# Peptides against a protein of PDB entry 7UQJ: the designs that were tried, part 165

Target 1, 160 residues: chain A of PDB entry 7UQJ
Amino acid sequence: PELYQNFNITPPRGVLFHGPPGTGKTLMARALAASCSSDERKITFFMRKGADILSKWVGEAERQLRLLFEEAKKHQPSIIFFDEIDGLAPVRSSKQEQIHASIVSTLLALMDGMDNRGQVIVIGATNRPDAVDPALRRPGRFDREFYFPLPDVKARFKIL

## One batch from the design tools (peptide; made by RFdiffusion4, then SolubleMPNN)

Design b2_p18_6_s4 (from b2_p18_6, 13 letters changed)
Fold by OpenDDE base, seed 3:
Structure b2_p18_6_s4 (fold): chain B 160 residues (1-160), chain C 160 residues (1-160), chain D 160 residues (1-160), chain A 18 residues (1-18)
Amino acid sequence: as target 1 above (160 residues)
Amino acid sequence: as target 1 above (160 residues)
Amino acid sequence: as target 1 above (160 residues)
Amino acid sequence: MALEMQKMIDELLEEILN
């Protein structure tokens, strides 16, 4: 928030980094975490991989999300980075994805529960923005999207 | 600029990446160039090393800077990355640095001459932000600074 | 290969990018792919996520690895990037991980079967190098390791 | 190490290029 306030930007509750794999989404998220950390103000950076939350925390994913947001809130200012968030919050394609639906609903609630005054930024990275539940892409959630395109081969050389 | 405008951020005329050597400033500048390049919108990335401009273009440095900015403007959207910009724009330490002063003055004028609507981003990387002429660090020039500290040795490799 | 030979470097059959998440491993792999791609010589970049190979190709993972290496060999020069290779080749923790053991054995064989003259580079990215089967980290496989450490929070700013 | 990595990256780049 303060950083965004300093930029006269309403702190997005979430930022979606989308683009092909290896476009620097995770690096940028980390860079953002660093860019927001002064000598005076260390930003706590939390990283979770979307698929790992689903696979490692079967039945506890909602609780782990809650704990993550609580910890991020405790250690403000903080960034929560979800790498491959499409793995955590896939588009609700079928009624059979109840587990996904509950995790998504929890994430929605956690993002909605963030005070606009809170110093927690959520960054979701995905290679497939269309695979992210549209509910997460609404205002007050991942309402800002940053496209990380494939550098053109010429632009890739410029990245090295 | 459009990327920054899309983020409701006044496009910095310049971004200063500062921090110890090997802190990924160059990598990030290139990653930014790539991240800003969509399939639809290729960003032209120009890279110049500050010391190389001084050493290779003795007496032509001002002209090379002008040409660089003209080319960048012609190929918008574009990023001009000055690696080791402290080599190009040292703090005006002595009256004898007239050559440096003229190059710095040219760079200042070029940065000041960029329309806020222009799609040219200037990134300067330095290991020594205090060695960069303070005039370059004023609003409308390198008005955003990103510190790339020495990561703990574990963190340097992450930036490379 | 030729370039490694020109540098008197045995071309690593594989490079392990290890370091915390969002250290730029994937970005670096892509940047490498791009830096190796000239206008004259396009590098074919193959990306596979370790966990996706296991989850999407149950019982076909070995075949998919073979096909991937064949395709990479067909489209030389090429980079095979395994993101989260620890998901594909976990440390052989139990006799019950027979599926993992067979996939790892296949990957080992594929890496061992790469001619040193081949223009296929394998890059494995992991957040957990100790979770990668030590057999993959032996000479002639992922024999080069690049640590992508956490940029110090200040270093992350510099990457933005 | 970073320089060696860069060299190795450069070498990898060159190997892939070549």
Scores: peptide ipSAE 0.006, ipTM 0.356, DockQ to the pose 0.109; fails the geometry check
Fold by OpenDDE base, seed 1:
Structure b2_p18_6_s4 (fold): chain B 160 residues (1-160), chain C 160 residues (1-160), chain D 160 residues (1-160), chain A 18 residues (1-18)
Amino acid sequence: as target 1 above (160 residues)
Amino acid sequence: as target 1 above (160 residues)
Amino acid sequence: as target 1 above (160 residues)
Amino acid sequence: MALEMQKMIDELLEEILN
């Protein structure tokens, strides 16, 4: 935080975890939350699934996003993790247009409206970064991207 | 491929990955795609979630399946991975009958319509092979089945 | 089992696996099933997703729960694993009230109705124990809670 | 690769914590 302020660098508001399903994006997001959480500094972890926000909250998804960001701000330091964010914010050219457009617009506004001083990190996980609206991948939003490669088959077989 | 042709054996068109959730079926499917992909031979990996095909494509699921198979054929060698295929192709006796019946029928027809020479592998992943329509588990469809055991608790504790 | 009977201790009917998504709750539940299953003693593993029970079985969720418990009893020793149990049994104060209330009430009754001698273990997995109706977390229900910490980032990187 | 990702994550953590 202080480092970014000192250099007049906009701190990354959003981190995009992208890579194949099962690569552990969700697990990493939560591992980050756990690793950053100490007895002295508890990090609140908010998780939402992109598709679930659309399906469970038809007509109220925007409000639920607002409430989520408000709650995350209230409980800072916090992580907002959007799993399957491509389900929430598909590319605007997809014919599922209007409902997605409003939700994406709300998410954009919420990410833009975060005080750069807020201890709220937004992590989006997707298996398809190209399916995420490019507007979300701009500076001040999901401007950091981390690729989660597949474990090699050999590494996976050691886990199986 | 050649081995199957030489012995007049119908190459498996579909591979069913079955086993517990979190056993890495999705990861294995993608690891297979990655492992089989070389700089010389890129394998195109198509992934769909069974339940998502039903929910996102109400009334167009059949068309989307057709398009998927066409695209996979166009980009061969390719893997079509259906995650949670039991969500797409539940057993016909389930009272969610008619919509599932048409989609299952389409998937059956698409699998049957694959040229035995096509470099398209279909991988279905399920946590419940018995919930998959038995018609999909017949020769020339998902005729190879791989059980994904749980990692032993000990192996899991090394990961936890 | 016998140990609990000898000490007049109510055996835990339900075990709540809580912790981050991707921490392997589902994997552990099934690993337990596999590890406890020998050639001599096959454990039947029943898995349901909390949200799927609500969505797939609107108006019949209670009946499906009853059937599940009956089937589990018939195939004992068995494990009933509810993945995302917070989706099935959200806190009563959530405005999705009435439908959830009846399902939760049914699940409570089914857990209460288990013979303490039955070899049926109920495992609920949640990422949010506080989102689970507190009535489910009482003695004789999900009265054992196991926290699934995130693997340390280092352990995860060995898997990636 | 895992080490590079660890470094990136450590950097992220430092960015988050600081």
Scores: peptide ipSAE 0.000, ipTM 0.263, DockQ to the pose 0.137; fails the geometry check
Fold by OpenDDE base, seed 2:
Structure b2_p18_6_s4 (fold): chain B 160 residues (1-160), chain C 160 residues (1-160), chain D 160 residues (1-160), chain A 18 residues (1-18)
Amino acid sequence: as target 1 above (160 residues)
Amino acid sequence: as target 1 above (160 residues)
Amino acid sequence: as target 1 above (160 residues)
Amino acid sequence: MALEMQKMIDELLEEILN
């Protein structure tokens, strides 16, 4: 926030973390939340898996998304992290078009409805950015993308 | 075990690892198993996901838990690691009360039935300790809790 | 490839990564893909979870496996990584014998059908090599196995 | 352990690259 204010940069509403599984996307989202949290400024971190929203909340997924965004707004500054967002917002061409279309439409509306002055950042993580609905990757939504390369051999030796 | 014997400390039956996802709870549970295993003393590591027990074993979950604890006792010293234990033992206030109540009751009984002299340690991992049934967090069950903080910026740079 | 040609070594079609969860099997598979990729030689990495193939593609799992192997062949050099392969190819003695038998049979046929001159490597990851159908662990399939030990205490401190 | 994993990785890399 402060960095965005200082540079008159409109904070991105949504950031897509993409890259292979185990590249630390979830870890990074969390490390961002931790790094932005001081003793004085706690960032609230909300995490959901895309597949969990579909599987646990058949018919309630839209409501649960709305509640999540409301809760995130209430607890701002906040980060909403969607792990495996390709599970929530698959490309519309899949045979389960109708159910996914409503959930994606709800997520789009929620991201579009965020006030640019709001201190809510949405991070989506996927292993397949191409499996995410292109409508989510447009400006004002997941408009910034960060590729998480595989840790190089050197980085891996630090993790092992 | 030896450290607990030397200090006359009753070995905890259950340890709850809690903290954000991707903080290495699973890795830690495993590293504990490895570190306690010498060439002379092999520790058997049993791992289950809470959600997998519910989803794969509808109506057999109680039996599968019993078998798991029996197998762990047979292969002592052993560690039982429940990943995402909040999926297995959610707080009773959820709409699926009856099914979860029986599974939680079984897990409680299995933990209570462990002889304190047994070389079976139960580790539960969760991202939300408050989503775990409080009955599991009582003395004689998951009575020790370890918070896994987010890796600091420095730790993150070692993982990236 | 070149080293296999120079030594007249038949390149392994399949490599089984086994070891406890969180031991970096997925990370390793990915680091292999990255290390083998130069600016000049990009390796395509295909990843699937065994459980996802069964759950998402009831009745289409065989077709999805075929398409995956065809795509991997088209984008060679490539790595196919099956995470949690014990979910895809459990030991045949389980009560769900018929459905798993067809999927396993398809995977066997696909692995057997790979030309040894092809630049497609299949990596399976499991926490339980004994839960993988023994037919997959035979020569010409997952014929090489790598145990991922738990990171020692020292390694864990680098990850934390 | 990191060294053993490195060795395994190096061996695997040698096997994959070759």
Scores: peptide ipSAE 0.000, ipTM 0.277, DockQ to the pose 0.171; fails the geometry check

Design b2_p18_6_s4 (from b2_p18_6, 13 letters changed)
Fold by OpenDDE base, seed 4:
Structure b2_p18_6_s4 (fold): chain B 160 residues (1-160), chain C 160 residues (1-160), chain D 160 residues (1-160), chain A 18 residues (1-18)
Amino acid sequence: as target 1 above (160 residues)
Amino acid sequence: as target 1 above (160 residues)
Amino acid sequence: as target 1 above (160 residues)
Amino acid sequence: MALEMQKMIDELLEEILN
């Protein structure tokens, strides 16, 4: 917080983790949440899967997103981790995704409505950054991106 | 089972794992399930996320909790793991959570109705033990608690 | 693909991972997805939990399964990973599971309708292979099975 | 990978904590 204030840089509201499947995006998000927690400062970690939001919340997804962000704000410092965010926020060019478009619109509004001074970070993980609505990847939303390369064969066998 | 019977100790119906996010609560629950399984005695592992129960089961959550416990009993020895149990059982002091209150009431009743001789263990994991309804943390429910400290940087990289 | 074509073997449409909980079935599925991905060939990984499909999709589960398979086909090469597939496809002998029977019937039809030349692999994971509908375990569906033994105590502590 | 992840964690921690 203080570092971003000193540099007059708007802290990223969202971080996009992208890379091939199994590259540890979810693990990294959890490890970050763990690493940022101390005995004096416990971070609250919220995890949702993008496709779960779509399917569980058909007709209620917007409300549940709002509740998630409200809860994250209430329990700050917090991390909201969206696994498979492309499942939540597919590129709008598909006509049939009015429901998706509404959910994405709500997510955009929620990210835009986040107080930059709040201790809420949103992490989106995807295997397909090109399948994420570009509106989410703009400054003030998921404006920082980290690529997770495929572990080499040796690195994979260390995760196994 | 036999160990608790020999000591005339009522086996804990529930264990609460708490600690910062990414400290391996879910991993430990799985590892415990794995460790308690043998070739001769396979443990059935049921996993649910607290927030998923709330959102997926709006209007059906109580029934699905009952079904979960019935299935766990049917397939005993079993572990029921609730990840993010604070998402299922928030502290009742929030007026707007009638749905949550009903779900929590059902979970309480299910835990109270468990035969202590049954080979069903309930593990709840939370980053926020203070956000869990204290009624769940009473004897005969989640009456054992384990704190998961932040792994040191080196320990995190071993999980990564 | 090419290997199976050369041997005139119909590639398995589905692989069943079974074994005690925490034996790394989900991790293996992800690691396989990661391993089969290259910089030139990114595999799309879809993950669903069986019980999530049942509960999230009450009344819409069949449609969402169809959408999942359509999306996997659209984004091939793809892996569809069903964690806890016994939660989706319980043995039909339970009278009360008409909903489950319909969902399972849809999954059977989807697996049967998969073009064997498609680069879509379905991985089901279960702790209870005997609780999975035998119809799913037939040739042309989940016709390959891998047992995940309990890691020895030392192996568990390496995953922890 | 672990080293890169560590660097990424450290960078993200610096950003989140600072």
Scores: peptide ipSAE 0.000, ipTM 0.174, DockQ to the pose 0.173; fails the geometry check

Design b2_p18_7_s1 (from b2_p18_7, 14 letters changed)
Fold by OpenDDE base, seed 3:
Structure b2_p18_7_s1 (fold): chain B 160 residues (1-160), chain C 160 residues (1-160), chain D 160 residues (1-160), chain A 18 residues (1-18)
Amino acid sequence: as target 1 above (160 residues)
Amino acid sequence: as target 1 above (160 residues)
Amino acid sequence: as target 1 above (160 residues)
Amino acid sequence: SSSIFLPSEEIRKKELEL
């Protein structure tokens, strides 16, 4: 709340940054982290890559998510940035993705468990918003989206 | 407005990005231009360097500003990014800056003339927010500021 | 060469963008792709994620790398951006990473096979330069590095 | 000539010195 109060924005529990690769999503997450920091109020910025949580922490991914949210809560105000969140929370397309389903369920629970008074912002970046589980895009989760479109090549120079 | 309505942000007529050189202000302005574009809604990004407007358009700078704002208005939704706006709109420090004063007055009038319903966002980037005319930093102009503070020297390479 | 000649930079065959996540590596790679493009000279930008090459192209990763380099060579001037190259070319830590070793060996051969006159730039982005096989960081490969350090959290505003 | 690019070896040396 307070983090976004200065911006007159109802703090989403999560913001989905979506758009083609290298559209500034990760950059934007960092600026938002900074934009909410003052001289008086340092924001702690946590970054995790969705695919890395799956690949490095096989069977511990849920625990690592919990620890991440606990650490973010301990170091409020904070931003948790998930780069390529579609790698962590793919659309539940097949019955075979039980591991993904449990990680997604844990992330959902962690986002739902965030107090609306919390100073933890979750930013998910994806190149494929359609590959993100729709459950994560519901109100109280990644309920706000920033589209990071491909600038036209002329406008890529203008964005970069 | 609508550009920011999707974000529940009252659209500033202008946003001042300030912070030391190579701090990704240009990059952010561009990322915001991207982030406010959707597949359905391409944002037209205009970029001008403050010093270039003064140096390249001696005597035509006011006309170029008018044309820029007209073009931005024609191609709504749009972002006008002034890189190094302190070069365009220096603080009125001396009686000899009459040329600067007229350019600043024109920019003020153009920003004041933007309808609150307009989908034109003005972003001014400066390394010296104290070198920007305070009149530009008033409500309805560059009324929002993003501080872009020196990354640790390590982090300057991150901005470049 | 010519792509970087305009910048008075000896064209590396590869540039390693390393630094903490969301450091603007992907963005900088695109900015370089952009900055090297003119109205007269469009740069073809290829993007591959290191982990996606491994996961999506099991057993075909080497072929996909070859095809990527051939396509980049066909569409010169071009940039090949490997996002999270540490996912493609991890340090050869264990005898069990034979699959990684063969992909790395293929990437090494492709980079070594690039003519110094070629207008193909390879950019590898990693959050962990120490996790990138040292063989990739040798002269004629990723022989130049851009450190993308963590901006100070305040200075993360500065990058955006 | 502001070499925007540091050689990987020099960076590794600096990383080892840090």
Scores: peptide ipSAE 0.000, ipTM 0.202, DockQ to the pose 0.030
Fold by OpenDDE base, seed 5:
Structure b2_p18_7_s1 (fold): chain B 160 residues (1-160), chain C 160 residues (1-160), chain D 160 residues (1-160), chain A 18 residues (1-18)
Amino acid sequence: as target 1 above (160 residues)
Amino acid sequence: as target 1 above (160 residues)
Amino acid sequence: as target 1 above (160 residues)
Amino acid sequence: SSSIFLPSEEIRKKELEL
């Protein structure tokens, strides 16, 4: 409950952080996780890169996504942060596209299968919201979006 | 001697920095390099990404690793920092696996060939210590590990 | 005019930022963009990664580069920042090399086609200036280079 | 201070105004 209130979201919605690289998407996701964590209620923060899911987990990516969601559920309240989630976008090679399509399909099914009572939030970060599969942006998935502008110098001097 | 004391390591040991992305592994490696550098004793800091060694140096990666270790030895005291060293892990394709296995074998030989009197420290950073080849984690290689936790908000406000 | 004076460049020159990763190349490019922006004259900052242009825009990379330069021209004064521009370097596979060569050729043509009266600056960042296609380093392209050394601790404590 | 957290509807309005 409280985690979703702090994100201003109702479960099982995902959040898409979009904006130019180094606008602090990853830093913000972590700052949110840490701000929602108390000494009494630690939030478990899971992080994966979209490109890492494809390149590093080749042939195991679907299983690793399932394990990630199971582990997040086990350690709830939890945040699953996908950095560079557009790295799951289909790359134009028929065999890689099939692997990408299968991984995206698995992620869709895992997001749709989240218990509405579960305290698992999914955050996707991208520099290219247009390169994110439109199926991931549907209601019940990444259906909230936050834009991260490039901070001007004045805003950066306030954050540093 | 002093560089290894500052790292709390005996030569020729490597250090594995592991933890979630943006926990400051790369920043810490640089801060350590800079803290160990005096006006009298500059430490030379070399940095390579595991994925870059594979993708950018295809067919030259072994030679480039040898040159890197030779250059580090020439400019000692030195730090060789491998960011995303799990990017050297075998990706499941027979031809890429052979290239990965050859690069890893070269890195193993270079770490084993380090002179115990040399002032060359090797730091590997990963988000996935389980994806690092177990051969790299053996004594005399990356045999010390440091976990980089996600900073809580309180710890971040002390670093900013 | 003023934007090019602040970069110490005459149009249509590009700037190559080179130096070790996390030496602040991306941070500096953004700080420059923000320092050159006034309340009266906002600079539009575009950012792309070289590896992202190749991996994420496969079969659309040339069109996306054209659109990027058109959008930068439309929103002038503008900065186009290519992070990891060496990620556009030919990777040794004949089919990927052709795609890389075509993308590099498109980028060359776009840089050569910039109006000398336009307020579009192109910044390329790399950790490996030797891995950048020599054609990109010719006059009228990335013909100015700035080295980003690893800051010593004393220099970092002055920037933080 | 432009809230770093704009609702998706306000973001689309700003992207359409650019």
Scores: peptide ipSAE 0.000, ipTM 0.221, DockQ to the pose 0.045
Fold by OpenDDE base, seed 4:
Structure b2_p18_7_s1 (fold): chain B 160 residues (1-160), chain C 160 residues (1-160), chain D 160 residues (1-160), chain A 18 residues (1-18)
Amino acid sequence: as target 1 above (160 residues)
Amino acid sequence: as target 1 above (160 residues)
Amino acid sequence: as target 1 above (160 residues)
Amino acid sequence: SSSIFLPSEEIRKKELEL
């Protein structure tokens, strides 16, 4: 608290971790949860992969998102970590419009429905921040972004 | 601040990051420092390796630990990160008792001497939490522990 | 090869990850292994610490290096990660010349003996690239280097 | 809900239960 109390940082409802794969986004989310938990107040960490929500819960993805946010609120303080969030909430103009549009709208509504007093932080991780629906990157949602640079990999990993 | 203000979380004096090697404990400590720093208020990050303190500062290790904690207090808010803390403070029953016992006692005293109001967080990282002196893992010291699971690297880790 | 065949990248036999401690070199190596592995094609990840090879396998270090490269070839595609490679292969002019010279020569021979067709990538990590024997940094060995910047932690790193 | 964050005592308790 005191270290954080002195920083007057409005709790971001959502934080987007972006950067190349394996730059430690998921690991960072876990340790943020770590540093925020106390002996008196454990942070509950929820992790989901965007692709897993689409693949494992076809037709229930919206319900599972709602349940996830409800469980996170019930177990506050909590962190919801979406790994590969671009797999869950691709840009609306992507050819998979019909399946993703409803999931994106549900996620938007869930993030908008979080009270500023809610002790629920959402962390999205992506390798492709530009593949995340811009509506998720607005104030009150994923309004903070953290670039995970590749460590200056002077090798041209042209991952083509 | 507000997130932690709302959490009423007593800042852990010490946090132990443990888990298999290369799970990103050090990277996490750095990124915690990054996430806690603002433009107005920079966190000072101090890093030491346990083995480096023993090998480079034989006979001065205690003095160097004291200086480290004083510098951290002077430059608060700050994080002291001990990488491979099991190398600095092995279990007292290990055959190297004489060299380590005084260093462990000094580290214990330094952690106990931190005011609850101090904006100094200590993070220890180890691959072997059970090799860290249990006295360091008591309340007011490294009283919080974080397991860094291996990323589910579908790679067969044959650690031969 | 196939991953690299698809990228038209001559597979670097060796990649040197260098940069300040805790910039995520080890984590990046693991994440590269993860990103390069498919459900059909798992990459085998071998990890060794340079100092561990010297301390644990005194007199057998050369044999253990040979066995490591043979196992990596047998379980291809594979990554051999040397953490703290400067501890295994220090500059030949370092005061420990006799113990290190034979290990360095063996590692050079093993890297030179890797067929360009071998699906074995070697990643060395060091905080001190200039402490690594320059012979290891030649073409066909660690011929690609990656600087891991400190994340722009607006933290004052006083590395004392 | 995986609490990845256990106080030292609860980690010890879970490690003893495994």
Scores: peptide ipSAE 0.000, ipTM 0.259, DockQ to the pose 0.101

Design b2_p18_7_s1 (from b2_p18_7, 14 letters changed)
Fold by OpenDDE base, seed 1:
Structure b2_p18_7_s1 (fold): chain B 160 residues (1-160), chain C 160 residues (1-160), chain D 160 residues (1-160), chain A 18 residues (1-18)
Amino acid sequence: as target 1 above (160 residues)
Amino acid sequence: as target 1 above (160 residues)
Amino acid sequence: as target 1 above (160 residues)
Amino acid sequence: SSSIFLPSEEIRKKELEL
């Protein structure tokens, strides 16, 4: 993407946006997509909601992830934005669902299989970085993190 | 920065962020600064507002620019972010102020004096790219540009 | 609007976004507007820059403010976003311009005249909350404030 | 135009799916 070309970023295989809800994570991901396109170089922006991938695609979620990464590769330069990625990639230590472990394993493999020369950026947004599997936060995956601080907590609570 | 090292692109000495007000230019520059740092590789981010450099430092603006670039070089990898750079570097064809022409000339010389091996990135943000001196938009200066469109549907579709 | 409807909060007549430049104030206002629009409920977003209202509309600024509020009421649910509102509404104690006092008085009257049942939100953004007339920060006006902190330099260094 | 019509959630979804 132009951000990475203009900033010459090795596309981190992934960037984790984290911070309280309404801190602009999704908007920043969109602004990134928006800023990276020139008239000559369109960036395709794929958005998926983590919970939607699990809920809409029971038994097909892995295939949908593969298709998403293939489509992103086909339309590069591209951004894959996972909103609420904690819904997609729960911590493995939560004993309950083998299904979640499989989806996380597929996402790990897809991120690991991304050629560093590929112009595909993966952005994950979460309100709960500690709810994201640490394996996703390792080098060559979501190895870059962004904290989106609350606009001052006291002021936010006055408006809420 | 690691950014530029991994795409094997000649680090543009500068990047121009342009687009309507509130398209996230400053937030993107901060996000880029925030994305480029690792625990091992802290990037120092210098922010200056273009109008503030002219207004606060009458007769010292050139010296303050030199000091800023020296400090950025001392703390590399670093980002120098000029917010509202059109206030610092008005188009030379506006006949009026020799002072502005001198400051622009100093900024040109500082950008031209940046060793391409230097880990200093210069980001300029403007709402008016046409108000920025064309000399700053030449190769080896702000030779990379990012358009931050309004989240208007048509502009978003150009980005996709 | 929907944010306040979903939280069952009496919509403040105005919200002040304040903090250092490039903390995402304008971006957050746009995100709020973008998050509050559903397929069924389009929110109209009116943006004005405070300094532009004064500079472009010499002698007509009050009329332009009235028209803006009327248009926002016509297109409700709506958001009026004043970027750099400190340029529109300077502190009254700065003795210089009767024109500014008149514009501020018109904005006060327009905000006071907003029916609390109206689906019009006013957002003001400033880098200098102390430069905004305290009368605008009273109940029934910009009675809610959001501080947009700098991304903490240390947290930024972890992300860098 | 002084008014920016924000895309509906569907336009927003399409813009995010594109």
Scores: peptide ipSAE 0.000, ipTM 0.224, DockQ to the pose 0.104; fails the geometry check

